# Peptides against a protein of PDB entry 4LZF, part 29

Target 1, 155 residues: chain A of PDB entry 4LZF
Amino acid sequence: GGRLVVFPNGTRKELSADGQTVKVMFFNGDVKHTMPDQRVIYYYAEAQTTHITYPDGMEVLQFPNNQTEKHFPDGRKEITFPDQTVKTLHPDGREESVLTDGTIIQLNPDGSKVIQFNTGQREIHTADFKRREYPDGTVKTVYSDGRQETQYPTG

## One batch from the design tools (peptide; aimed at target 1 Y42 Y44)

Design b2_p16_4_s2 (made by RFdiffusion4, then SolubleMPNN; from b2_p16_4, 8 letters changed)
Fold by OpenDDE base, seed 1:
Structure b2_p16_4_s2 (fold): chain B 155 residues (1-155), chain A 16 residues (1-16)
Amino acid sequence: as target 1 above (155 residues)
Amino acid sequence: SANEELVAEMLKKASS
């Protein structure tokens, strides 16, 4: 059978019969749960935050405001906001946000920005121009010097 | 972010 150890300070430790699951309930309400798959689940009672660590180095944070963060071993971070927007931060500095309507916003390390709208239109912002691409193949560019160019679809 | 500060605080408490 499993074992239950109760410490004088009120901390409780539960061990499964096979020893693969260990649950520590600290006197302050914090919980540490070691699972058979070697993930460790921390619950911080005061912060109401869950922190899961995986053996491969992955970490998952669940905050009381319904925000979740995944920290990947390669340094990538994925944030799911309360509104269900998903933002990915890449180690090279690139950021991508996927909105609930399907719009994708990309921020590049060079400062350029790309918006892929759910309508199929795309907008590119660089130091030199702003460009709008339309599903029919039309491309409108406004250059930083004020010049405007329209490219029409070949068809 | 507020959440990053919270994580930092939690980690300090856990190491302590």
Scores: peptide ipSAE 0.024, ipTM 0.639, DockQ to the pose 0.745
OpenDDE base, seeds 2, 3, 4, 5: peptide ipSAE 0.023, 0.023, 0.023, 0.023; ipTM 0.633, 0.634, 0.630, 0.635

Design b2_p16_4_s3 (made by RFdiffusion4, then SolubleMPNN; from b2_p16_4, 9 letters changed)
Fold by OpenDDE base, seed 4:
Structure b2_p16_4_s3 (fold): chain B 155 residues (1-155), chain A 16 residues (1-16)
Amino acid sequence: as target 1 above (155 residues)
Amino acid sequence: SANEELVAELKKKAEE
């Protein structure tokens, strides 16, 4: 059978019969589960936040506002916001947000921004210009000095 | 992020 240890402070520790599962119920309402697969599930009661750590270094955070954060071993982070936007932060500083409508917003390490609209249009923002690319190959550029240019597709 | 700060604070206060 399993074992239950009750500490003087009210913390409880439940051990499975096989010793593969450990559940610690802290006196403050926090809960820590160590699972057979070596993932650790920590629940912070006051914050109502779940924190899962995996043996490979993966971490998952679940917040009460329905935000979820995945921290990958390679340093990448994936944030699912309450509105279901998914933002990926890459170790190189690149950020990519995928909106629910399929729009993709990319922030590049050089400070440039690319918006891939669900319409197939793309908008590129740099220090020097804002450029709109259309599916037909038309390109409209507004330069930082206020100059505007339209390039028409060939063929 | 605010959530990252929260988690960091929670980890410091954790008994284990």
Scores: peptide ipSAE 0.028, ipTM 0.645, DockQ to the pose 0.828
OpenDDE base, seeds 1, 2, 3, 5: peptide ipSAE 0.026, 0.025, 0.026, 0.027; ipTM 0.627, 0.635, 0.634, 0.637

Design b2_p16_4_s4 (made by RFdiffusion4, then SolubleMPNN; from b2_p16_4, 8 letters changed)
Fold by OpenDDE base, seed 4:
Structure b2_p16_4_s4 (fold): chain B 155 residues (1-155), chain A 16 residues (1-16)
Amino acid sequence: as target 1 above (155 residues)
Amino acid sequence: SENEKLLEELLKKANE
């Protein structure tokens, strides 16, 4: 009960019997799928890239190098790199990278940087200092003027 | 995409 339309340029359009699925195979190798859930899957043949758009505004890009980008309706972007690092870009300008070893790197809009190491140590970078926090409560600070300070845990 | 524009034109011509 489906329908196939073949255009003079070689583009083909396939419609499912229920009309809920539409597949367009373009002459250049690109493919566009409109799915029953109203998502649209576009494949760029030359770039070997897949672009999925959802009715809620969500977009997903899949690149040939195995990088994936998710563009959320709220403006957040999530990039999964080929090495499986996940970077989240927030609308407020904050960026967070989660490495495969569990390390989390946060870049804040004010320019500060926070690294949460998988060891439980945390490093904080500001314009004024670099600070290392240890699980035992020890804090070591190196200030921009070269001064160093160690704060020992209480107990 | 440019292909989508082309498709629209083709659909119009074909009355599809």
Scores: peptide ipSAE 0.084, ipTM 0.773, DockQ to the pose 0.063
OpenDDE base, seeds 1, 2, 3, 5: peptide ipSAE 0.028, 0.029, 0.028, 0.081; ipTM 0.600, 0.598, 0.615, 0.769

Design b2_p16_5 (made by RFdiffusion4)
Pose (drawn by RFdiffusion4):
Structure b2_p16_5 (pose): chain A 155 residues (1-155), chain P 16 residues (1-16)
Amino acid sequence: as target 1 above (155 residues)
Amino acid sequence: ALPARPAEPTSGGTTY
């Protein structure tokens, strides 16, 4: 029916009957679970933070302010802030934010960006211009040289 | 940054 082992330093280890699951309760209050599928779940008592390592290379951090950070094996990093904005950082430097109101912000490493407003408008920023596109088909552009352009709807 | 994890003991424990 399993075993409990208590070490002189105060660390406790609990093994399942099949030995597949191991739980370690460290003297400092940290808790580690090793699962049969080799997931490792580590709880930091003082920091009140959980770190989960998956066999496929994925790592997940849960912070006490309810922020979650996911690290994918390829280097992508996905953050869920407490407000539930999801921000994805790509290793090439691109950033994408999907806010709960529906706004999407895409930032390129060269500094250009595309903003998709929940209102249906779209904004493009490049080295040459800032552009705003409207649901009615109107396009408004401000160029680096200061000129401003309005493209009216066909209708 | 998170703290370093304690070393997990492997021997010298009382088993129940």

Design b2_p16_5_s1 (made by RFdiffusion4, then SolubleMPNN; from b2_p16_5, 5 letters changed)
Fold by OpenDDE base, seed 4:
Structure b2_p16_5_s1 (fold): chain B 155 residues (1-155), chain A 16 residues (1-16)
Amino acid sequence: as target 1 above (155 residues)
Amino acid sequence: SLPAPPEEPTSGGTVF
């Protein structure tokens, strides 16, 4: 069977029979699992947070409030909030939020904003205009100077 | 930020 090692400081180490799984129970209550796939699952007892580190550099944080963060090797971060909104922070500075209703909000590095509503409408915010695109092909633009334009769908 | 994990002992353990 597996082996249990007990250290004088109270840390315990459990080894699976095959040696592929290692569980370290630290004296402070932290728990570290090393899995056969080489992922490391670390539980911080005081913070009640789970930190998973993958061999490819992927990291997953699970917080006690049910927030989950994924840290991708490319620098992208994906945050799943307790309300299940998913926010992605891209290395280029772009941010995307996917709401539970399916609405997608994109913040671009240039300061522009795009909202893809669950209704199929799309709203684009730039320094120069706000534009609403409708599923029927109608496009309404309000320019920063107050000018408005409506483009009707070509039949 | 998360605290640093405690050091994992590498010796001195009793095996069961």
Scores: peptide ipSAE 0.351, ipTM 0.886, DockQ to the pose 0.922
OpenDDE base, seeds 1, 2, 3, 5: peptide ipSAE 0.351, 0.349, 0.348, 0.349; ipTM 0.888, 0.885, 0.886, 0.886

Design b2_p16_5_s2 (made by RFdiffusion4, then SolubleMPNN; from b2_p16_5, 5 letters changed)
Fold by OpenDDE base, seed 1:
Structure b2_p16_5_s2 (fold): chain B 155 residues (1-155), chain A 16 residues (1-16)
Amino acid sequence: as target 1 above (155 residues)
Amino acid sequence: SLPAPPEEPTSGGTEF
C-alpha cells in the first residue's frame, strides 16, 4: 500500500504503493504532486495558484482569478484571460490576441498591426497607411499623408 | 512572482 510520512514540522508526504506518485503537503498548506509522467503540480496555498512543470520545460500557471499562463520551452507564452481572450507572445516579439468573438489582433515586431474581424474584414496598420480589406474584395487605404485609395474587386 | 516553496524535509519523518 501507500506510505505516509509525517515530519516534525507538520509536513506530510504520501507515496503511492509503486512510489511513482508523491504528494507533499507542506506545513504552510502548499501541496506538491509529483506524477508518474514526471509532471510536478505545485499549489501555493496563500496565493491560491497552481504551477505545473513538465519534463520538456513546459510550465502552466493557474491563478485564482481564472487566468492561465502557458510557458512553452521555445519561449512562447500563451495567456488565457478570465474573459477567455487568448494572448500569445512569441519570442520574436510578435503578439497575437484572439477575442471570444473570433476577432484576431496581431502586433508585429515592426510596429504594424493586423486585425482580422469576425465579419471577415481585415485591417492593416503600418507607419505609412491604414488599410481595410472587405469580404467583397474592396480594399480601402488611407495613407499617413491623408491620401485615400480604393481598389475595387475585379469582376 | 510566486513565493519560494518551503524546504522539503529529507529526514526525521515518521512513517505510519
Scores: peptide ipSAE 0.328, ipTM 0.885, DockQ to the pose 0.924
OpenDDE base, seeds 2, 3, 4, 5: peptide ipSAE 0.323, 0.322, 0.325, 0.324; ipTM 0.883, 0.882, 0.883, 0.883

Design b2_p16_5_s3 (made by RFdiffusion4, then SolubleMPNN; from b2_p16_5 with R5P A7V T15V Y16F)
Fold by OpenDDE base, seed 4:
Structure b2_p16_5_s3 (fold): chain B 155 residues (1-155), chain A 16 residues (1-16)
Amino acid sequence: as target 1 above (155 residues)
Amino acid sequence: ALPAPPVEPTSGGTVF
């Protein structure tokens, strides 16, 4: 059978019969599960936050507001916000947000921003201009100096 | 920011 170890400080450690699962119940209400696959599931009782660490270095944070963060071994982070927007932070500094309506917002390391609208329109923001690309091939550019250009798909 | 976990005791436990 399993084993229960009780420490003087009130911390309890439960070992499965096979010894592959360890549950530590800390005196403060925190819970640490070590699983057979070597993932560690830590629950912060006061913060009501779950922190999962994987042997490959991946981490998953689950917050009480329903926000979830995935920290990948390559340094990429994926944040699912309570509103279900998903933001990906890449190691190169690129950020991508996918909105629930399908809009994709990309922030590039060079400071440029690209918005891919769910309508098929695309907007590009640079230091020099804002450009709107339309599904029909029309492109409207507003330059930083106030100039505007419209390029039509036919000529 | 996450709080620091309590120190996990390594000795002094009673087995049940």
Scores: peptide ipSAE 0.334, ipTM 0.877, DockQ to the pose 0.935
OpenDDE base, seeds 1, 2, 3, 5: peptide ipSAE 0.333, 0.330, 0.329, 0.331; ipTM 0.877, 0.875, 0.875, 0.876

Design b2_p16_5_s4 (made by RFdiffusion4, then SolubleMPNN; from b2_p16_5, 6 letters changed)
Fold by OpenDDE base, seed 1:
Structure b2_p16_5_s4 (fold): chain B 155 residues (1-155), chain A 16 residues (1-16)
Amino acid sequence: as target 1 above (155 residues)
Amino acid sequence: SLPEPPEEPTSGGTVF
């Protein structure tokens, strides 16, 4: 069977029979699980937060407010908010948010913004113009100088 | 930021 080690400070360590799973119950209430797949699951008792570290360098944080953060080895971060909106932060500064209704909002490093609406419409915001693209192929552009242009579908 | 985990003891434990 498994083994239990009890330390004088109150920390306990449980080893599975095969030795591949280790559970450390710290005196402060924190719990550390080392799994056979080499992921480490750490629970912070006071913060009520779970921190999972993977061998490839990926990290997952689960907060008590139901927010989840994934930290990828390439520096990308993915945040799932309590409302289930998913925001991705890219190392190049690009941000993408996927709303629960299917709307996608992209913020680009150059300051441009792209919204893909759940209706199939797309809106592009730049320093020079705002452009609305419609599913029928119509494109309306309003330039920063006030000029407007409408492009109709060809065919 | 998360708190710092306590140090894991490496010796002095009793095995059951």
Scores: peptide ipSAE 0.354, ipTM 0.888, DockQ to the pose 0.916
OpenDDE base, seeds 2, 3, 4, 5: peptide ipSAE 0.352, 0.351, 0.354, 0.352; ipTM 0.886, 0.886, 0.887, 0.886

Design b2_p16_6 (made by RFdiffusion4)
Pose (drawn by RFdiffusion4):
Structure b2_p16_6 (pose): chain A 155 residues (1-155), chain P 16 residues (1-16)
Amino acid sequence: as target 1 above (155 residues)
Amino acid sequence: EEPEPLPEHIQETLAE
């Protein structure tokens, strides 16, 4: 029916009957679970933070302010902030934020960006211009040279 | 058995 082992230093280990699941309760209050599928779940008592390592290389951190960070094997990092904004950082430097109101912000490493407002408008920033596109078909652009352009709807 | 030290990147995140 399993075993409990208590070490001189105060660390405790609990093994399941099949030995597939191991729980370690460290003297400092940290808790580690090793699961049969080899997931490792570590709880940091003082920091109140959980770190989960998956066999496929994925790592997940849960911070006490309810922030979650997911690290994918390829280097992508996805952050869920407490407000539930999801920000994705790509290794090439691209950043994408999907806010709960529906706004999407795409930032390129060269500094250009595309903003998709929940209102249906779209804004593009490049080295040459800032552009705003409207649901009615209107396009407004401000160029680096200071000129401003309005493209009116066909209708 | 000894516990894992708290990684510095976790410390930095908590300090924010």

Design b2_p16_6_s1 (made by RFdiffusion4, then SolubleMPNN; from b2_p16_6, 9 letters changed)
Fold by OpenDDE base, seed 5:
Structure b2_p16_6_s1 (fold): chain B 155 residues (1-155), chain A 16 residues (1-16)
Amino acid sequence: as target 1 above (155 residues)
Amino acid sequence: MEAEEIPEYVKKKLAE
């Protein structure tokens, strides 16, 4: 059978019969689960925050405001905001936001921005121009000097 | 057996 250990401070430790699952209920209300797959699920009672750590170094945070953050071993971070927007931060400095309507906003390390609209239009922002690409192949560019160019689709 | 401290980076997020 399993085991229950009660510590003098009121902390309780429950061990499964196979020893693969450990549940610690701390005196402060925190809860720690060690799972058979070696992930650790820690609940911070005061902060109402869940912190999951995986043996490969991945971490998942669940905040009381319904925000979730995933920290990948490669340094990438994925944030799911309360509004369900998903933002990915890449180790190279690139950021990508996926909005609930399907719009994708990409911020590049060079300062350029690309917006892929759910309509199929794409907008590119650089230091030198703002460009709108249309599904029909039309491209409109406004340069920083005020010059405008329209490129029409072929045939 | 003692409770764990909240990591500093988590504390910062909670303060936002």
Scores: peptide ipSAE 0.211, ipTM 0.807, DockQ to the pose 0.908
OpenDDE base, seeds 1, 2, 3, 4: peptide ipSAE 0.048, 0.047, 0.049, 0.031; ipTM 0.676, 0.685, 0.681, 0.676

Design b2_p16_6_s2 (made by RFdiffusion4, then SolubleMPNN; from b2_p16_6, 9 letters changed)
Fold by OpenDDE base, seed 1:
Structure b2_p16_6_s2 (fold): chain B 155 residues (1-155), chain A 16 residues (1-16)
Amino acid sequence: as target 1 above (155 residues)
Amino acid sequence: MEPLPIPQEVLEELAK
């Protein structure tokens, strides 16, 4: 069977019979699970935060407000907010937010912004223009010099 | 065995 080790400080360590799962219950209320897949799940009792570390370097943080953060080995960070909006921060500085209604907001390192609406409309913001693309193929552009241009689809 | 200190990044997020 499994084993239970009780330390003088009150920390308890439970080992599964196969030795593949280890659960440490620390005297301060923290809990550490070492799983068969080699992920380590650490619960910080005072912070009410769970920190999962994977052998490939991925990390997952689960906060008490229901926010989840994933730190990928490639440097990408993915935040799932309590409202279920998902924001991805890329190593190159690009940011992408996916809203619950399907809208996607992209912030690019060059300062440009792209909004893909759930209606199929798309809005592009650059230093030189603001452009609106419509599902029918119509494109309206307002340039920084005040010029306005409408491009019509081929009918 | 001793528990781990709470990471600074966690403390900063909780402070927001």
Scores: peptide ipSAE 0.325, ipTM 0.871, DockQ to the pose 0.973
OpenDDE base, seeds 2, 3, 4, 5: peptide ipSAE 0.318, 0.324, 0.322, 0.321; ipTM 0.868, 0.870, 0.869, 0.869

Design b2_p16_6_s3 (made by RFdiffusion4, then SolubleMPNN; from b2_p16_6, 9 letters changed)
Fold by OpenDDE base, seed 3:
Structure b2_p16_6_s3 (fold): chain B 155 residues (1-155), chain A 16 residues (1-16)
Amino acid sequence: as target 1 above (155 residues)
Amino acid sequence: MEPEEIPEEVKKELAK
């Protein structure tokens, strides 16, 4: 059947009979699984972290605090926080957070910030102003110089 | 990323 290799330091290597699965149990408690689908699953015993690498370059990290990170081959990262907020970091530098209530927070490469509230209100932050847009069409702007402006809807 | 403290003997075996 399979093969077991035991090293003098206590590390163990198990090979399946077909040779498609390899399990290495390191003396420190770490575990490495190589699967038939070419996934490699690392378990770091001290950190209690699981790290899965896929043949296409995707990586998945699972942390003991229930945070999960997905690293996509295109450079995008998706972080699911313990509170279930999902943050996406895009290769262009844009960051987007989706809160559990449906609010979306966008950080743009130009330094601007946009918050799309679940109420339909939107808030825009730039170097020059903070602007609140309301569903009725009212827009309130506070400029960096302290000036405030209200624009009322037409109709 | 690799597991911690991979012994040289294991590295040789894993390379086969």
Scores: peptide ipSAE 0.038, ipTM 0.714, DockQ to the pose 0.134
OpenDDE base, seeds 1, 2, 4, 5: peptide ipSAE 0.032, 0.035, 0.037, 0.034; ipTM 0.668, 0.698, 0.705, 0.702

Design b2_p16_6_s4 (made by RFdiffusion4, then SolubleMPNN; from b2_p16_6, 8 letters changed)
Fold by OpenDDE base, seed 3:
Structure b2_p16_6_s4 (fold): chain B 155 residues (1-155), chain A 16 residues (1-16)
Amino acid sequence: as target 1 above (155 residues)
Amino acid sequence: MEADPIPQEILEKLAE
């Protein structure tokens, strides 16, 4: 019950019987699927990249190096790198990277950086200092002027 | 029916 249209340039268009699915196989090797849920899956043959677009504005890019990018309607981007690190770019300028070992690296719009290590240690970078916080409550600070301070746990 | 051009954002990523 489906329909096949063959164009003079070699492009082929397949329509499902219900008309809800359309597959276009372009002469250049690209493939475009329009799905019943109105998402569009486009495969760029030369780039070996898949681009999925959703009606709500969500986009997903799948690159040949195994990198995946999700572009959310709110402007947030989530990048899964080939090494499986996940980096989230927030609309406010905040960036967060989650490493495979559980380490979290946060870059804040004010320029500060926070690293939450999987060991429970935390490192805070600001314009004025680098600070290391230890699970036992010890805090070591190296200030930009070269001064060093250690705060020992209490209690 | 013509194929879509490769989006610039994809080309830029592939060039990295």
Scores: peptide ipSAE 0.294, ipTM 0.862, DockQ to the pose 0.969
OpenDDE base, seeds 1, 2, 4, 5: peptide ipSAE 0.288, 0.293, 0.288, 0.286; ipTM 0.859, 0.861, 0.860, 0.859

Design b2_p16_7 (made by RFdiffusion4)
Pose (drawn by RFdiffusion4):
Parts: sequence; structure tokens; C-alpha cells
Structure b2_p16_7 (pose): chain A 155 residues (1-155), chain P 16 residues (1-16)
Amino acid sequence: as target 1 above (155 residues)
Amino acid sequence: SEERYEWLEEKLEEMH
């Protein structure tokens, strides 16, 4: 039916009957679970933070302010802030934010960006211009040289 | 064990 082991330093270990699951309760209040599938779940008592390592290389952190950070094996990092905005950082420097209101912000490492507003408008920033596209088909552009252009809808 | 707490400390700083 399993075992409990208490070490002189106060650390406790609990093994399942099949030995597949191990739970370690450290003297400092930290808790580690090792699962049969080799997931490792670590709880930091003082920081009140959970770190989960998956066999496929994925790591997940849960912070006490309810922020979650996911690290994918390829280097991608996905953050869920408390407000539930999801921000994705790619190793090449691209950033994408999907806010709960529906706004999407795409930022390129060269500094260019595309913003998709929940209102249906779209904004593009490049080295040459800032452009706004409207649902009615109107396009407004401000160029680096200061000129402004309005492209009216066909209708 | 200490290395893990240092790593966590860095992660907490990044969160802030």
C-alpha cells in the first residue's frame, strides 16, 4: 500500500504502491510530485509558485498573482496575464498579444507592427508610413515625409 | 537547491 519515509533533516517522501508516483515534502515546505509519465510538479512554498516540467520539454510556471507562463520546447514563450491578455514571444523577437476585448497587436523585431482593433479597424506601422484601414473601405495614411493621404471607398 | 531558488528569483523579477 505504499511507503512513507522520514529523513533526519525533516524531508518526507511518499511512494505509491506501484512506486510510479513519488511525493516529496521538503523541510522548508516545498512539495514535489513526480508522476508516472515523468512530469515533475514543484511547488515553492515561500514564493507560492508552481513549476511544472513536462517530458516533451515544455515548462509551465504559475505565479500567485494568477499569471501563467508557458515555455515551449522550441523557445516560444506564452504569458497569460491576470486580466487574461495572452502575449506570445517568439525567439526571433516577434510578439503577438491577443487581448480579451479582441484587440490583436503584432510586433515585428524590425519595429513594424500591425494592430487589429476590436472595432474592426486595422493599423499598420512601417518605416515609411502609418496607415489606418476602416470597415467602410476608407484608408488613411501618414507618410514619413509628412504627407497625408485618404483613399476613399469605391462607393 | 540554491540554484533553483536563484532561477525562481530571476523569474519573479521578470514577472515584475

Design b2_p16_7_s1 (made by RFdiffusion4, then SolubleMPNN; from b2_p16_7, 10 letters changed)
Fold by OpenDDE base, seed 5:
Structure b2_p16_7_s1 (fold): chain B 155 residues (1-155), chain A 16 residues (1-16)
Amino acid sequence: as target 1 above (155 residues)
Amino acid sequence: DEKLREELKKELEEQE
């Protein structure tokens, strides 16, 4: 059978019959589960936050506002916001947000910004220009010096 | 709170 250990400070440790699951209920209300798959699930009672650590180094945070964060071993971070927007932060400094309407916003390490609209239009922001690309092949550029250029599709 | 977690872990280890 399983075992229950009660410590003098009020912490309780439950061990499954197979010994593969350990549940520690700390005196402060925090809970730590060690699972058979070697993931560790820690619940912070005060913050109402769940922190899962995996053997490969992946971490998952679940916040009470329904935000979730995945921290990958390579340094990539993926945030799912309460509105279901997904933001990925890459180790190279690139950030990408995918909105629920299908719009993709990319922030590049060079400081440029790219918006891929759900309409098929794309907007590129650099230090030198703002450029709008249209599905028909038309490209409109507004340069930082005020010059404007329209490139029409070849046809 | 990682700091609190480490403290609680240490206390658990001392009791085990």
Scores: peptide ipSAE 0.042, ipTM 0.725, DockQ to the pose 0.051
OpenDDE base, seeds 1, 2, 3, 4: peptide ipSAE 0.039, 0.041, 0.042, 0.040; ipTM 0.712, 0.718, 0.729, 0.719

Design b2_p16_7_s2 (made by RFdiffusion4, then SolubleMPNN; from b2_p16_7, 7 letters changed)
Fold by OpenDDE base, seed 4:
Structure b2_p16_7_s2 (fold): chain B 155 residues (1-155), chain A 16 residues (1-16)
Amino acid sequence: as target 1 above (155 residues)
Amino acid sequence: DEELRERLEEELEEQE
């Protein structure tokens, strides 16, 4: 059978019969689960935040506002916001946000920005211009100097 | 609070 240990400070430790699952209920209300797959689930009672650590180095944070953060072993971070927008932070400094409407916003390390609208339009922002690409092949560019250019699709 | 967690985990280890 399982085992329960109660410490003088009020912390409780529950061990499964095989000893592979450990549940620690700290006196402050925090809870730590160590699972057979070696993932550790820690619940911060005051913050109401769950922190999961995996043996491969992956981490998952779950916040009381319904935000979830995944920290991948490769250094990538994925944030799911309460509105269900998903933002990915890449190790190279690239950021990508996927909105619930399907719009994708990319921030590049060079400071450029690309918006892929759910309509199939794309907007590219650089230091030198803003460019709108349309599904029909039309491209409109507004340069930083105020010049505008329209490129029409070829048949 | 990560610092509190560390303390709690350390205190547990000391009691085990």
Scores: peptide ipSAE 0.403, ipTM 0.905, DockQ to the pose 0.051
OpenDDE base, seeds 1, 2, 3, 5: peptide ipSAE 0.400, 0.396, 0.400, 0.398; ipTM 0.905, 0.904, 0.905, 0.905

Design b2_p16_7_s3 (made by RFdiffusion4, then SolubleMPNN; from b2_p16_7, 9 letters changed)
Fold by OpenDDE base, seed 2:
Structure b2_p16_7_s3 (fold): chain B 155 residues (1-155), chain A 16 residues (1-16)
Amino acid sequence: as target 1 above (155 residues)
Amino acid sequence: MEEERERLKKELEELE
């Protein structure tokens, strides 16, 4: 069988029979699981937060409000908010949010913004203009100087 | 949380 060690401070350590799984239950209520695949699952009792670390450097945080964060080894972060919006932060500074209705909002390092609406329309914001692209190929641009242009699809 | 984890880690290491 496994082994259970109870320390004087109240911390408990459970070892599986094969020694591949270790569960530490700290006196403060925190729990640490070391798994055979070398991932470590740490539960913060007071914060009710779970933190999983993987050998490849990936980390997963699960918060009590149902927010989940994934930290990838390449520096990318993926946040699933309680409302199920998914925000991805890329190492190059680009941010992308996918809303539950399918709308995608992209923030680019240069300050530009792109919104892909669930209707198929796309809106591009730059320092020089705001542009709306329509599914039929129509493009409307409002420039920073107030000029407006409409480009109609070739038909 | 990390500080707490590190403290507990140290404590565990001392107990082991």
Scores: peptide ipSAE 0.106, ipTM 0.798, DockQ to the pose 0.051
OpenDDE base, seeds 1, 3, 4, 5: peptide ipSAE 0.103, 0.105, 0.092, 0.100; ipTM 0.797, 0.800, 0.790, 0.796

Design b2_p16_7_s4 (made by RFdiffusion4, then SolubleMPNN; from b2_p16_7, 9 letters changed)
Fold by OpenDDE base, seed 5:
Structure b2_p16_7_s4 (fold): chain B 155 residues (1-155), chain A 16 residues (1-16)
Amino acid sequence: as target 1 above (155 residues)
Amino acid sequence: DEELREELKEEIEERE
């Protein structure tokens, strides 16, 4: 069958009979699985965290609080929070959060913020103004100087 | 613990 290797420190290494799976059980309770698909699953016993590395460079972190993080090879990160909010961090500095109610919050590299509400309303925040766009085509703008403008669908 | 990945020194090999 497989092979068992025992180390002086009590670490155990199990090799499957086909040689495609390797399981290392460290003396501290950590576990490392090398799978046939070449992914490596490392479990940190003290932190109760699972770290999966894929051959393409993708990484997945699973935390004990039910948070999951995906680190993509292009530098993008996707965080699924315990409340099931999903936050994407892009390499260009853009951030996007999708809330469970369907609201989308976007932070842009220029410092602007866009909120797409589940009601179909959209709010844009810039250094110069806050603007609310309504589904009926009405647009309300509040400028940083306190000036307000309302644009109606009829022009 | 990433440091444990380097501590693997073989002592006994058994066939299963």
Scores: peptide ipSAE 0.027, ipTM 0.613, DockQ to the pose 0.032
OpenDDE base, seeds 1, 2, 3, 4: peptide ipSAE 0.023, 0.021, 0.020, 0.022; ipTM 0.542, 0.575, 0.582, 0.579; seed 4 fails the geometry check

